# Peptides against a protein of PDB entry 4A54, part 58

Target 1, 94 residues: chain A of PDB entry 4A54
Amino acid sequence: MSVADFYGSNVEVLLNNDSKARGVITNFDSSNSILQLRLANDSTKSIVTKDIKDLRILPKNEIMPKNGTKSPSTNSTKLKSAETYSSKNKWSMD

## One batch from the design tools (peptide; made by RFdiffusion4, then SolubleMPNN)

Design b2_p20_1_s4 (from b2_p20_1 with Q5K E7K K10R E18K E19K)
Fold by OpenDDE base, seed 1:
Structure b2_p20_1_s4 (fold): chain B 94 residues (1-94), chain A 20 residues (1-20)
Amino acid sequence: as target 1 above (94 residues)
Amino acid sequence: SLEEKTKELRKAIEEELKKS
């Protein structure tokens, strides 16, 4: 299975600085270790994988908790608050 | 489940990074 199989998935990324980003996976550059997300405002965010503390896939019907902005890749109208990450979903680079 | 998919995604990232 490749990362490309998950393009279009809505994800929440927790960064090492404890900031969070939510968006749709649009690209992955393995050579440069860059995960690209499309954000709710249709902009793109490039994240260096080493800066990722945790990552989880969100339900398709879940919209990003922004000011009424729906996910650009989903038809969801329901906002959900960010939840704490479980140890099972903790990012690991073994 | 979403949890299993998440694990698969993380694994895919790790594997591709190792191959690059």
Scores: peptide ipSAE 0.680, ipTM 0.934, DockQ to the pose 0.495
Fold by OpenDDE base, seed 5:
Structure b2_p20_1_s4 (fold): chain B 94 residues (1-94), chain A 20 residues (1-20)
Amino acid sequence: as target 1 above (94 residues)
Amino acid sequence: SLEEKTKELRKAIEEELKKS
């Protein structure tokens, strides 16, 4: 199996300096020991493999946060629990 | 699994680096 078989995979790379990078594998240069990632901002990051402490493949559905795009603060709109006032219709049986 | 694929990817990197 070759690294090329994983092109297009989303990965998280933990570097030796404890920084992290997330991106899609676009290329691997074995001669120069460089793994290339396309980042969320469509830029390319070249990572020297010796600087990689750990690497994991991410699920396809994991949205890579665009650097600088404020993840929409999910304003936890406190969904005010619409207290459904179940107006108990007091059926006054007379 | 993703874990298995990750292991395979790591192995692939290591193997290609050794051949190079």
Scores: peptide ipSAE 0.692, ipTM 0.934, DockQ to the pose 0.680; fails the geometry check
Fold by OpenDDE base, seed 3:
Structure b2_p20_1_s4 (fold): chain B 94 residues (1-94), chain A 20 residues (1-20)
Amino acid sequence: as target 1 above (94 residues)
Amino acid sequence: SLEEKTKELRKAIEEELKKS
């Protein structure tokens, strides 16, 4: 069997640091030992296989919790347009 | 079963890593 036969499978990966990742297998690079997942937010995560403690295939219907990765609030720094207050110099002609 | 497929996936990863 090839890992490519499992492309498109939904998996949960438990890492050695006890963090978890859930996503669809999109690629496997055997030369670099990298498993690539597509996450719920359509981003990709590359995982080094040596960091994997455990993995399991999930059923298709398991709604991956949208990890509400808080989209970085683009703090639209409202560049307050410097209102050039035209100081009306009242030239008092004495 | 999902468990069997998981085992197959693990084996596939291990085998490809050995060949590289």
Scores: peptide ipSAE 0.692, ipTM 0.935, DockQ to the pose 0.489; fails the geometry check
Fold by OpenDDE base, seed 4:
Structure b2_p20_1_s4 (fold): chain B 94 residues (1-94), chain A 20 residues (1-20)
Amino acid sequence: as target 1 above (94 residues)
Amino acid sequence: SLEEKTKELRKAIEEELKKS
């Protein structure tokens, strides 16, 4: 399976420094080991995969927090996932 | 489940990184 199959999914990324980022997966650069997220404020965050401590896919209906990443746009945008998956709890088992 | 999808995503990342 390809990471591209998960584009549009809402994810929470826990970094090694214990900070968190939440957003929609928009791109993955395997050559440079970079996962790109679009945040609630419509900004883009590039994350080096080696800095990722943990990652999880979020339910579609989960509220996306505003991230402090510097961006020209500070307006909150409702992130909608095009991914077809259950909107159950983050750790719910089907 | 979301948990299984998460595992698949993690695996996909790891596999693509290995191929690069």
Scores: peptide ipSAE 0.664, ipTM 0.934, DockQ to the pose 0.533

Design b2_p20_2_s1 (from b2_p20_2, 12 letters changed)
Fold by OpenDDE base, seed 1:
Structure b2_p20_2_s1 (fold): chain B 94 residues (1-94), chain A 20 residues (1-20)
Amino acid sequence: as target 1 above (94 residues)
Amino acid sequence: DEIKKHIEELEKKLNEELKK
């Protein structure tokens, strides 16, 4: 499986400095180790992968960028959060 | 549930790929 399989997924990135970024994965540069996110305001954030502590896939009912969100799962269009997303992923079928 | 477990496994794989 490659990072490209997750393009369009809405994610939360926890950085090594404990800050967070949320957005849709739009690109990954494997040569330079740079992940690109489209944020809710349609701006783009580039993150060096060495600065990433952890990445989580968010349910669709969380913060959504203007260009929409997607999951790498075949059931992505049928998924919603059973409860408010915090530290655990709460995906469920709607 | 099984959907949650599947998503967690995908997250694990994604994190592994990002750290290569």
Scores: peptide ipSAE 0.549, ipTM 0.899, DockQ to the pose 0.079
Fold by OpenDDE base, seed 3:
Parts: structure tokens; sequence; C-alpha cells
Structure b2_p20_2_s1 (fold): chain B 94 residues (1-94), chain A 20 residues (1-20)
């Protein structure tokens, strides 16, 4: 299992300084040991893994930052049904 | 209880991977 398997998970990170950060895992840089979280305000926080005391996974029902997961906009392509304008050509013979 | 246990196992795995 890799850290990438947890991308998109909402987590709470307890740091060695006893501070906490909450966010969605967006990236992990294994070479530099940096975990990236998207916070509730849509900002990104980078955390060095050596500073992490503990990480917990939060259930989906907690107030996820409204990441506007754009529900796939059902592009209701309003198929403008071509209203066949029956042009009543009233041929007035005069 | 089963869900809680499963989450705890995932947390354990994630913490292990982060410490590698």
Amino acid sequence: as target 1 above (94 residues)
Amino acid sequence: DEIKKHIEELEKKLNEELKK
C-alpha cells in the first residue's frame, strides 16, 4: 500500500508541536518526505513527515470542506429540440 | 465496530508509509 492510495482522504494530522491540521491529502513527495493537504479555505499546506506525530482518517460525514466537488455538471445539453417552425407560407394570391 | 477496526488498520498503514 502506498500513500497515493489515500489521496482524497480527509485527515487530521497531529504534529510534534501538538498543533493539528485538517485537510484532504492531495499529494505526497516521497523524495522530500512532504505531505500536502488541501485545507478548508482551499489553501495548500505542506507538512514534513518528520513533524507528524500521528495521522487519523476522518469519516466522510464530518464537515468536509465544501470542496465543491463539482458534481459532474450534468451538462444538460439542453438539446434545443429544433422546434420545426412550420413556416405557414400563406401564399396570398392576390 | 468493523468499520472502526478497518479505519484503524488503514490509519496504521498510512502512518507506517509516512515514516518510511
Scores: peptide ipSAE 0.575, ipTM 0.903, DockQ to the pose 0.108
Fold by OpenDDE base, seed 2:
Structure b2_p20_2_s1 (fold): chain B 94 residues (1-94), chain A 20 residues (1-20)
Amino acid sequence: as target 1 above (94 residues)
Amino acid sequence: DEIKKHIEELEKKLNEELKK
């Protein structure tokens, strides 16, 4: 599995300084360890992976970029299923 | 909660790949 399998996923990134960023994964530079997110305002944010405390995958109903992509179908098929069935709690489906 | 467990596993794998 690679980070590229998660391109198009909407994520929340908790940074070491306790700030948060939300966006769609658009690119990952493995050589420089830089994760690129497209934010809700269609701007791009580059995050050094060492500054990431925790990363979570968000459901489709979360804040997404205007021109954001949907979760990838290949390795995220069950991810999409969970998002469609659950309106109450994040990933509450069996 | 099989789907929830699967998503948690994917999150774990993604975090592991980012921290390599």
Scores: peptide ipSAE 0.538, ipTM 0.898, DockQ to the pose 0.078
Fold by OpenDDE base, seed 4:
Structure b2_p20_2_s1 (fold): chain B 94 residues (1-94), chain A 20 residues (1-20)
Amino acid sequence: as target 1 above (94 residues)
Amino acid sequence: DEIKKHIEELEKKLNEELKK
């Protein structure tokens, strides 16, 4: 399985500095180890994979970035704890 | 539960691929 198989997935990325970014995976540069996210405001964010502590796939019922959307993006929010992060991103599906 | 488990496995695989 490759990262490309997850293109279009809405994810939350926990960074090593305990900040988080949310967006849709649009591209992955394996040569440079850069993950690209499309944010809620339709901007893009590039993340170096070495800065990623953990990544979660968000439930589909959450607000997803859309083309042309002007909604605020969650690209640099501080997390209270890693456990809180994990709990908030858990799927409630059976 | 089955769907949840499947998603968790996908997350695991994705994290592994990103850390290569």
Scores: peptide ipSAE 0.564, ipTM 0.900, DockQ to the pose 0.082; fails the geometry check

Design b2_p20_2_s3 (from b2_p20_2, 9 letters changed)
Fold by OpenDDE base, seed 4:
Structure b2_p20_2_s3 (fold): chain B 94 residues (1-94), chain A 20 residues (1-20)
Amino acid sequence: as target 1 above (94 residues)
Amino acid sequence: SETQEHIKKLEEKLNEELKK
């Protein structure tokens, strides 16, 4: 499986500094180890993969990044674990 | 629950690919 399989997915990225970024995966530069997100304000954010602590896939019913939506980048308190972080995903159970 | 577990596996795979 490649990162390209996840293009268009809405994700939340937890960085090593405990900050968060939310956006849609638009590109991945494997040669430079850079993940690109489209943010809620339609700007792009490039994240060096070594700075990523963890990421989760947001539910499809979550607000998609676009103009007028909530801030794609936030400061957050330290999460207890990556598992807890991922388990906060509120996808519907079928 | 099945869907949630599937998503967790996808997240795991994505994290692995990004950290290579």
Scores: peptide ipSAE 0.546, ipTM 0.889, DockQ to the pose 0.080
Fold by OpenDDE base, seed 3:
Structure b2_p20_2_s3 (fold): chain B 94 residues (1-94), chain A 20 residues (1-20)
Amino acid sequence: as target 1 above (94 residues)
Amino acid sequence: SETQEHIKKLEEKLNEELKK
């Protein structure tokens, strides 16, 4: 299992200085031991893993403030069914 | 709950991976 398996998870990180950060895991740099979180205000926070005391996974049902990124309403482009109205021009042969 | 136990296990794994 890798840290990448947890990308998109909402977490609370307790730091060694007893401060807390909450956000979604967006990236992990294994070479530099840096965990990246996206915060509620859409900013990013980079945390050095050695500074992490404990990390918990938050349940999905906690109302993160829906930054109303409106799910792009897939405007169902109403496929206008081109009803080909075959207007039968009845040629009246006078 | 079983769900809480699973979450705890995942948290443990994640914490272990972060400490490597």
Scores: peptide ipSAE 0.553, ipTM 0.893, DockQ to the pose 0.108
Fold by OpenDDE base, seed 2:
Structure b2_p20_2_s3 (fold): chain B 94 residues (1-94), chain A 20 residues (1-20)
Amino acid sequence: as target 1 above (94 residues)
Amino acid sequence: SETQEHIKKLEEKLNEELKK
């Protein structure tokens, strides 16, 4: 499995400095270890992977970046977040 | 649930790929 399988996923990235970034995965440069996110304001943020403490996939009911996708759409990828925040996830949790 | 476990597994795989 590759990071490219997660393109279009809305994610929350926790950085080593305890700051957070939310956005849609648009690209990953494996050679330079750089993850690119599209943010809610349509800007892009490049994150060096060594600065990532933790990454999680957000549910579809979260606020999406402009021109973002709810989840990756591939013939083999099934991404439905079961994470819960203050607002209940609308995705089925079986 | 099975869905929760599946998502957790996907997140783990993604984190592993990012840290290679």
Scores: peptide ipSAE 0.524, ipTM 0.888, DockQ to the pose 0.079
Fold by OpenDDE base, seed 1:
Structure b2_p20_2_s3 (fold): chain B 94 residues (1-94), chain A 20 residues (1-20)
Amino acid sequence: as target 1 above (94 residues)
Amino acid sequence: SETQEHIKKLEEKLNEELKK
């Protein structure tokens, strides 16, 4: 599995400085260790991976930059978001 | 739930890939 498998996923990134960024994964530069997010205002944020403390995958029904974001999946398993998000991601299988 | 555990595993894998 690669980071590219998560392109289109909506994520929350907790940075080492305790700030947070939310957006859709649009690109990952493994050579330079840079994760690119599309933010709600449709701008792009580049994050150096060494600055990431933790990353979580958000339900697709959360506030997102654009409609049609992809749910995290592996193999043939397709997941969809539940209605609300709290401390846990709420996903259901299609 | 089983689904929640799968998501956690995916998050773990993603975090691991980002740390490489």
Scores: peptide ipSAE 0.533, ipTM 0.888, DockQ to the pose 0.079

Design b2_p20_2_s4 (from b2_p20_2, 7 letters changed)
Fold by OpenDDE base, seed 1:
Structure b2_p20_2_s4 (fold): chain B 94 residues (1-94), chain A 20 residues (1-20)
Amino acid sequence: as target 1 above (94 residues)
Amino acid sequence: SEIEEHIKKLEEKLNKSLEE
């Protein structure tokens, strides 16, 4: 499995400086170790992977930067939520 | 839930891929 398999996933990135970034994975440059996120304002943020402390996949019903995103194992979704991400995954089965 | 566990596994795989 490669990072490319997660393109389109909405993620929260915790950086080594304890700051956070949220966005959709749009690209990964393996040669330069740079992960690119599309942010809520439709801009892009490039993150050096060595600066990443942890990465979380946000549930599809959480706040998403743009419609049409999807989780790694599901189809695209246009859902938006006012819920904030927590360390606990909120995906559940009925 | 099973979904939660699957997502955690995916997160693990993604984090591992970023370390390569």
Scores: peptide ipSAE 0.447, ipTM 0.866, DockQ to the pose 0.081
Fold by OpenDDE base, seed 2:
Structure b2_p20_2_s4 (fold): chain B 94 residues (1-94), chain A 20 residues (1-20)
Amino acid sequence: as target 1 above (94 residues)
Amino acid sequence: SEIEEHIKKLEEKLNKSLEE
């Protein structure tokens, strides 16, 4: 499986400096190890993968960037709404 | 739940892909 399989997914990235970025995956440069996110304000953020501590897939009912798409999931629409995303997965399905 | 476990597996695959 490649990073391209996750294009359009809404994710939260925890960086090594403990800051967080939330956005939709729009591109990945394998040669330079750069992940590109579209943010809620429709701007673009480039992140060097070595600076990533952890990456989580967000529920589709989280705040989405403009023109964003759903994260990989089942066809169920039953999702949790949370303002903050912890290390715990926020999906509430069986 | 099985769905939560599936999502965790996807997250794992994505993180592994970023490390390659």
Scores: peptide ipSAE 0.444, ipTM 0.864, DockQ to the pose 0.079; fails the geometry check
Fold by OpenDDE base, seed 3:
Structure b2_p20_2_s4 (fold): chain B 94 residues (1-94), chain A 20 residues (1-20)
Amino acid sequence: as target 1 above (94 residues)
Amino acid sequence: SEIEEHIKKLEEKLNKSLEE
């Protein structure tokens, strides 16, 4: 499991300095260990993971800032089984 | 609740992923 599996999740991050940040996970830089959040005002905040004391996932029903960040629609991407419709290319030998 | 337990498990997985 990777951090990317949580993109779109609304989280509250408690930092080592006891400050808090709330936002949606938009990106993770694994090379630099930086978590990026989109905040309620649509700004972005970058957090170094070593500065994180605790992280909690906020349930969808909590008053998310009104900006229509659609809850990650659990659109069950129905993995449409690639039914390989073998389109029988009827080679019309004319 | 079952939901709370599920969220806790997800948080644990996320925290672990951030440590890797």
Scores: peptide ipSAE 0.454, ipTM 0.870, DockQ to the pose 0.099
Fold by OpenDDE base, seed 4:
Structure b2_p20_2_s4 (fold): chain B 94 residues (1-94), chain A 20 residues (1-20)
Amino acid sequence: as target 1 above (94 residues)
Amino acid sequence: SEIEEHIKKLEEKLNKSLEE
């Protein structure tokens, strides 16, 4: 299975510096080990894979505010730093 | 849920693919 199989997936990337990025996978440069994400503001972020601590796939139903649909400005409630990225994939196995 | 388990498996595959 290749990274290309996940193009179009909405993901959250946890970086080694504990920062997070959310976006849709648009490209992967295997030669340079660079993952490209389209962010909510339609900008592109390039991430070096060695800087990735963990990556999770977000459910499709999570409304990424696309520019055009009035996704309610989810007030970027500052993800209060306190949600410890518990590596516990809080996918409650219900 | 079955869906959550499936997503978790996909995440694992993706993470492995990024490490290669």
Scores: peptide ipSAE 0.458, ipTM 0.869, DockQ to the pose 0.085; fails the geometry check

Design b2_p20_3_s1 (from b2_p20_3, 10 letters changed)
Fold by OpenDDE base, seed 2:
Structure b2_p20_3_s1 (fold): chain B 94 residues (1-94), chain A 20 residues (1-20)
Amino acid sequence: as target 1 above (94 residues)
Amino acid sequence: SELIEKLEKKLNESLKELEE
């Protein structure tokens, strides 16, 4: 699978400096080989792929702090019900 | 690129580990 197939995955990234980052993969810049993670504090961390020593996908059951992503209220654009104008066919009896 | 391939490999291996 491509990197893009893993968008939305929660990952732990071990960097070459032995630091760790955890976050959701939000984007990947293929031109610059930069992986973007959304962290628990809603900040974005950009990681250069060359600096990645190891990476693992975290199971969904690990309590990511539910940042209550307010489900975007699908503004159900109430499609205005086209009022069926009952065209009164005036049948003129001539 | 080699870097992308390396990243994809890591991701794919990690996925495999989760499924097992």
Scores: peptide ipSAE 0.618, ipTM 0.908, DockQ to the pose 0.731
Fold by OpenDDE base, seed 1:
Structure b2_p20_3_s1 (fold): chain B 94 residues (1-94), chain A 20 residues (1-20)
Amino acid sequence: as target 1 above (94 residues)
Amino acid sequence: SELIEKLEKKLNESLKELEE
């Protein structure tokens, strides 16, 4: 899967300096290799991929410590496994 | 880039761990 497939995922990023960041992946700049996270306080953190030591996806049920602002109900868009319905368009050549 | 590939690998591995 590409990085874009993980947009909307809540992640914990461990940086090379042993600091951690938690947030939702909102964007990835492929030209500059920069991952953008939306943090719990609605601020945006840009992380250069070279500074990432490790990364984990957090389960949806992990209550991010809600700082009092209502995290908008992340509609559990079920990452429906894109079952690529290979609609085999049986192009019946008559 | 090698960096993008590394990031994708980490994301995919983490997804696998979450599904297990």
Scores: peptide ipSAE 0.615, ipTM 0.909, DockQ to the pose 0.664
Fold by OpenDDE base, seed 5:
Structure b2_p20_3_s1 (fold): chain B 94 residues (1-94), chain A 20 residues (1-20)
Amino acid sequence: as target 1 above (94 residues)
Amino acid sequence: SELIEKLEKKLNESLKELEE
């Protein structure tokens, strides 16, 4: 299979400096031999292939710690439309 | 390129290991 066949796969990449990166393969630049991963924080990391020591595909069931994007509780402050109670001051002209 | 071939090999090997 070609690299493109693995787009969308979740992978763990071990780099030559012994650092690790985990993410989904989103693109591969064949001209520059650069692998692009989408990380858990939705950022993109570019990895030069020559810096890859090892790579493994993660099983689909591996719960990537979904950084629980706390759905911003849109405190929809329901702007309670201040019903301007037009208190009709009945000015009784006696 | 040799680098692409190496990457493809690693991906294919990893897939095989996942299916075993």
Scores: peptide ipSAE 0.619, ipTM 0.909, DockQ to the pose 0.633
Fold by OpenDDE base, seed 4:
Structure b2_p20_3_s1 (fold): chain B 94 residues (1-94), chain A 20 residues (1-20)
Amino acid sequence: as target 1 above (94 residues)
Amino acid sequence: SELIEKLEKKLNESLKELEE
């Protein structure tokens, strides 16, 4: 398979300096041999292929720790269903 | 290029490992 076949894959890249990068493969520049990863913070990291020591594809189910942007706690304000007590107007016939 | 081939090899090997 070509590099392009792996677009959208989550990968862990081990660099020659022993640092690691994790992200989704978004692009590959064949002219310059540069692999582009989208990181968890939505930034893009460009990695020169010559700097890659090793690479592994991560399983799809591996929830990349999304930097917990606190999902705005939608305070589900329990709209207290105002029980419209249908006050039965007891017509007092005099 | 040799670099591209190396990258493709790593990706393909990693895919194989994932499927095993």
Scores: peptide ipSAE 0.615, ipTM 0.908, DockQ to the pose 0.683

Design b2_p20_3_s2 (from b2_p20_3, 7 letters changed)
Fold by OpenDDE base, seed 2:
Structure b2_p20_3_s2 (fold): chain B 94 residues (1-94), chain A 20 residues (1-20)
Amino acid sequence: as target 1 above (94 residues)
Amino acid sequence: SELIKKLEEKLNKSLEELEK
């Protein structure tokens, strides 16, 4: 699978400096090989791929602080029901 | 990119480990 297939996955990243970062994969810059994580505090961390020593996907059951991502209320744009103008075909009987 | 390939490998390996 490609990196993009893992968007939304919660991961623990071990860096070459032995520091760790945990977050959700939100983006990957293929041009610069930069992995972007959303952290628990809703900040974003950009990690250069070359600095990654190891990575593991965390199971969903690990209590990520439910930042209540308000499901974007799909503003159901109520498509205005096209009023079927019943064109009264006035059949003029001439 | 070799770097991208390595990252993908790590992700795929991790997924495999998670499913076991």
Scores: peptide ipSAE 0.642, ipTM 0.918, DockQ to the pose 0.720
Fold by OpenDDE base, seed 1:
Structure b2_p20_3_s2 (fold): chain B 94 residues (1-94), chain A 20 residues (1-20)
Amino acid sequence: as target 1 above (94 residues)
Amino acid sequence: SELIKKLEEKLNKSLEELEK
């Protein structure tokens, strides 16, 4: 899967300096290799990928410490595994 | 980019761990 497939995922990022960041993946700049996280306080943190030591996806049920603003009900968009229905368009050549 | 590939690997590994 590509990085873009993980947009909306809640992640914990461990940096090379042993600091941690938690947030939702909102964007990835492929040109500059920068991962953007939306933090619990609605701020955005940009992380250079070279500084990432480790990363884990957090379960949806892990209540991010909400600072008092109602995290919008992340509609559990079921990451429906895009079953690429390869609709084999049987191009019947008559 | 090798860096992007490493990031994708980490994400994919983490997803696998979450599904277990």
Scores: peptide ipSAE 0.634, ipTM 0.916, DockQ to the pose 0.628
Fold by OpenDDE base, seed 3:
Structure b2_p20_3_s2 (fold): chain B 94 residues (1-94), chain A 20 residues (1-20)
Amino acid sequence: as target 1 above (94 residues)
Amino acid sequence: SELIKKLEEKLNKSLEELEK
Protein backbone atom coordinates (compact mmCIF):
# COMPACT_ATOMS: atom_id res chain seq x y z
CA MET B 1 0.00 0.00 0.00
CA SER B 2 1.33 3.44 -0.97
CA VAL B 3 0.65 6.99 0.18
CA ALA B 4 -0.98 7.55 -3.22
CA ASP B 5 -3.83 5.28 -2.12
CA PHE B 6 -4.88 8.08 0.23
CA TYR B 7 -4.96 10.89 -2.34
CA GLY B 8 -8.20 12.81 -1.95
CA SER B 9 -8.60 11.89 1.71
CA ASN B 10 -9.34 14.65 4.18
CA VAL B 11 -6.85 14.48 7.04
CA GLU B 12 -5.76 16.25 10.18
CA VAL B 13 -2.01 16.36 10.69
CA LEU B 14 -0.51 16.91 14.13
CA LEU B 15 3.04 18.23 13.89
CA ASN B 16 5.90 17.76 16.36
CA ASN B 17 5.47 21.37 17.46
CA ASP B 18 1.83 20.54 18.40
CA SER B 19 0.41 22.65 15.58
CA LYS B 20 -2.38 21.18 13.45
CA ALA B 21 -3.17 21.30 9.76
CA ARG B 22 -6.32 20.09 8.02
CA GLY B 23 -6.60 19.41 4.34
CA VAL B 24 -6.94 17.01 1.46
CA ILE B 25 -3.91 14.94 0.45
CA THR B 26 -3.05 16.04 -3.08
CA ASN B 27 0.49 14.76 -3.53
CA PHE B 28 3.45 13.04 -1.93
CA ASP B 29 7.06 13.67 -2.90
CA SER B 30 8.93 10.48 -2.00
CA SER B 31 12.32 11.93 -2.91
CA ASN B 32 12.02 14.73 -0.38
CA SER B 33 9.50 13.06 1.97
CA ILE B 34 7.00 15.92 1.59
CA LEU B 35 3.24 15.53 2.00
CA GLN B 36 1.11 18.14 0.21
CA LEU B 37 -2.26 19.21 1.57
CA ARG B 38 -4.87 21.42 -0.03
CA LEU B 39 -6.34 23.63 2.68
CA ALA B 40 -9.85 25.09 3.01
CA ASN B 41 -8.72 28.36 1.39
CA ASP B 42 -7.48 26.42 -1.67
CA SER B 43 -3.86 27.06 -0.75
CA THR B 44 -1.32 24.24 -0.69
CA LYS B 45 0.73 23.36 2.37
CA SER B 46 3.84 21.22 2.16
CA ILE B 47 4.72 19.19 5.24
CA VAL B 48 7.93 17.25 5.80
CA THR B 49 6.91 13.80 7.01
CA LYS B 50 9.58 13.73 9.74
CA ASP B 51 7.73 16.66 11.35
CA ILE B 52 4.48 14.67 11.58
CA LYS B 53 3.63 13.38 15.05
CA ASP B 54 0.23 11.94 14.16
CA LEU B 55 -2.19 11.68 11.23
CA ARG B 56 -5.93 11.08 11.35
CA ILE B 57 -8.44 10.64 8.54
CA LEU B 58 -11.51 12.83 8.90
CA PRO B 59 -14.96 11.40 8.22
CA LYS B 60 -16.68 12.47 4.99
CA ASN B 61 -19.41 14.31 6.91
CA GLU B 62 -17.03 16.90 8.26
CA ILE B 63 -16.93 20.13 6.26
CA MET B 64 -14.48 19.11 3.59
CA PRO B 65 -12.93 22.05 1.89
CA LYS B 66 -15.39 22.47 -0.93
CA ASN B 67 -13.35 21.14 -3.72
CA GLY B 68 -14.61 23.66 -6.22
CA THR B 69 -15.63 20.72 -8.23
CA LYS B 70 -18.77 22.50 -9.20
CA SER B 71 -21.26 19.86 -8.51
CA PRO B 72 -22.73 19.98 -11.95
CA SER B 73 -25.26 22.64 -11.26
CA THR B 74 -28.15 20.68 -12.53
CA ASN B 75 -29.41 23.72 -14.30
CA SER B 76 -32.93 22.74 -13.65
CA THR B 77 -33.90 24.56 -16.75
CA LYS B 78 -37.32 25.36 -15.47
CA LEU B 79 -39.01 24.54 -18.69
CA LYS B 80 -41.36 27.45 -18.40
CA SER B 81 -44.40 25.54 -19.44
CA ALA B 82 -45.66 27.90 -22.10
CA GLU B 83 -49.00 28.53 -20.50
CA THR B 84 -51.01 28.72 -23.70
CA TYR B 85 -53.04 31.73 -22.68
CA SER B 86 -56.15 30.85 -24.67
CA SER B 87 -57.21 34.45 -25.15
CA LYS B 88 -60.96 33.86 -25.46
CA ASN B 89 -61.66 36.49 -28.10
CA LYS B 90 -65.22 37.38 -27.01
CA TRP B 91 -66.72 38.15 -30.42
CA SER B 92 -69.29 40.68 -29.20
CA MET B 93 -71.63 40.79 -32.18
CA ASP B 94 -73.44 44.04 -32.11
CA SER A 1 -14.74 3.70 13.21
CA GLU A 2 -12.47 0.67 13.27
CA LEU A 3 -12.02 0.99 9.52
CA ILE A 4 -10.73 4.56 9.81
CA LYS A 5 -8.28 3.48 12.51
CA LYS A 6 -6.95 0.73 10.26
CA LEU A 7 -6.51 3.16 7.38
CA GLU A 8 -4.67 5.60 9.65
CA GLU A 9 -2.38 2.81 10.78
CA LYS A 10 -1.64 1.83 7.19
CA LEU A 11 -0.91 5.43 6.25
CA ASN A 12 1.40 5.90 9.25
CA LYS A 13 3.22 2.66 8.46
CA SER A 14 3.63 3.71 4.83
CA LEU A 15 5.12 7.03 5.91
CA GLU A 16 7.45 5.33 8.40
CA GLU A 17 8.73 2.93 5.76
CA LEU A 18 9.60 5.83 3.47
CA GLU A 19 11.73 7.43 6.19
CA LYS A 20 13.94 4.31 6.49
Scores: peptide ipSAE 0.282, ipTM 0.804, DockQ to the pose 0.089
Fold by OpenDDE base, seed 4:
Structure b2_p20_3_s2 (fold): chain B 94 residues (1-94), chain A 20 residues (1-20)
Amino acid sequence: as target 1 above (94 residues)
Amino acid sequence: SELIKKLEEKLNKSLEELEK
């Protein structure tokens, strides 16, 4: 398979300096041999292929620890369903 | 390039290991 076939895969990359990066493969620049990863914080990391010591594809079910950037709590304002109380007009016939 | 080939090899190997 080509590198492009792995777009969207979540990978752990071990670099030659023994640092690690985890992210989703978003692009590969073949001209410059640069692998682009989207990280958990939604930033992009560019890795030169020559700096890659090893890599592994992570299982789909492996929840990347989202660095606790507080997902904006979408305050789901529970729109209280205004119960349209159909006020039955009790016509008091005198 | 040789570098691309090595990357592909690593990816393919990793996929193989994942599917075992």
Scores: peptide ipSAE 0.647, ipTM 0.920, DockQ to the pose 0.720

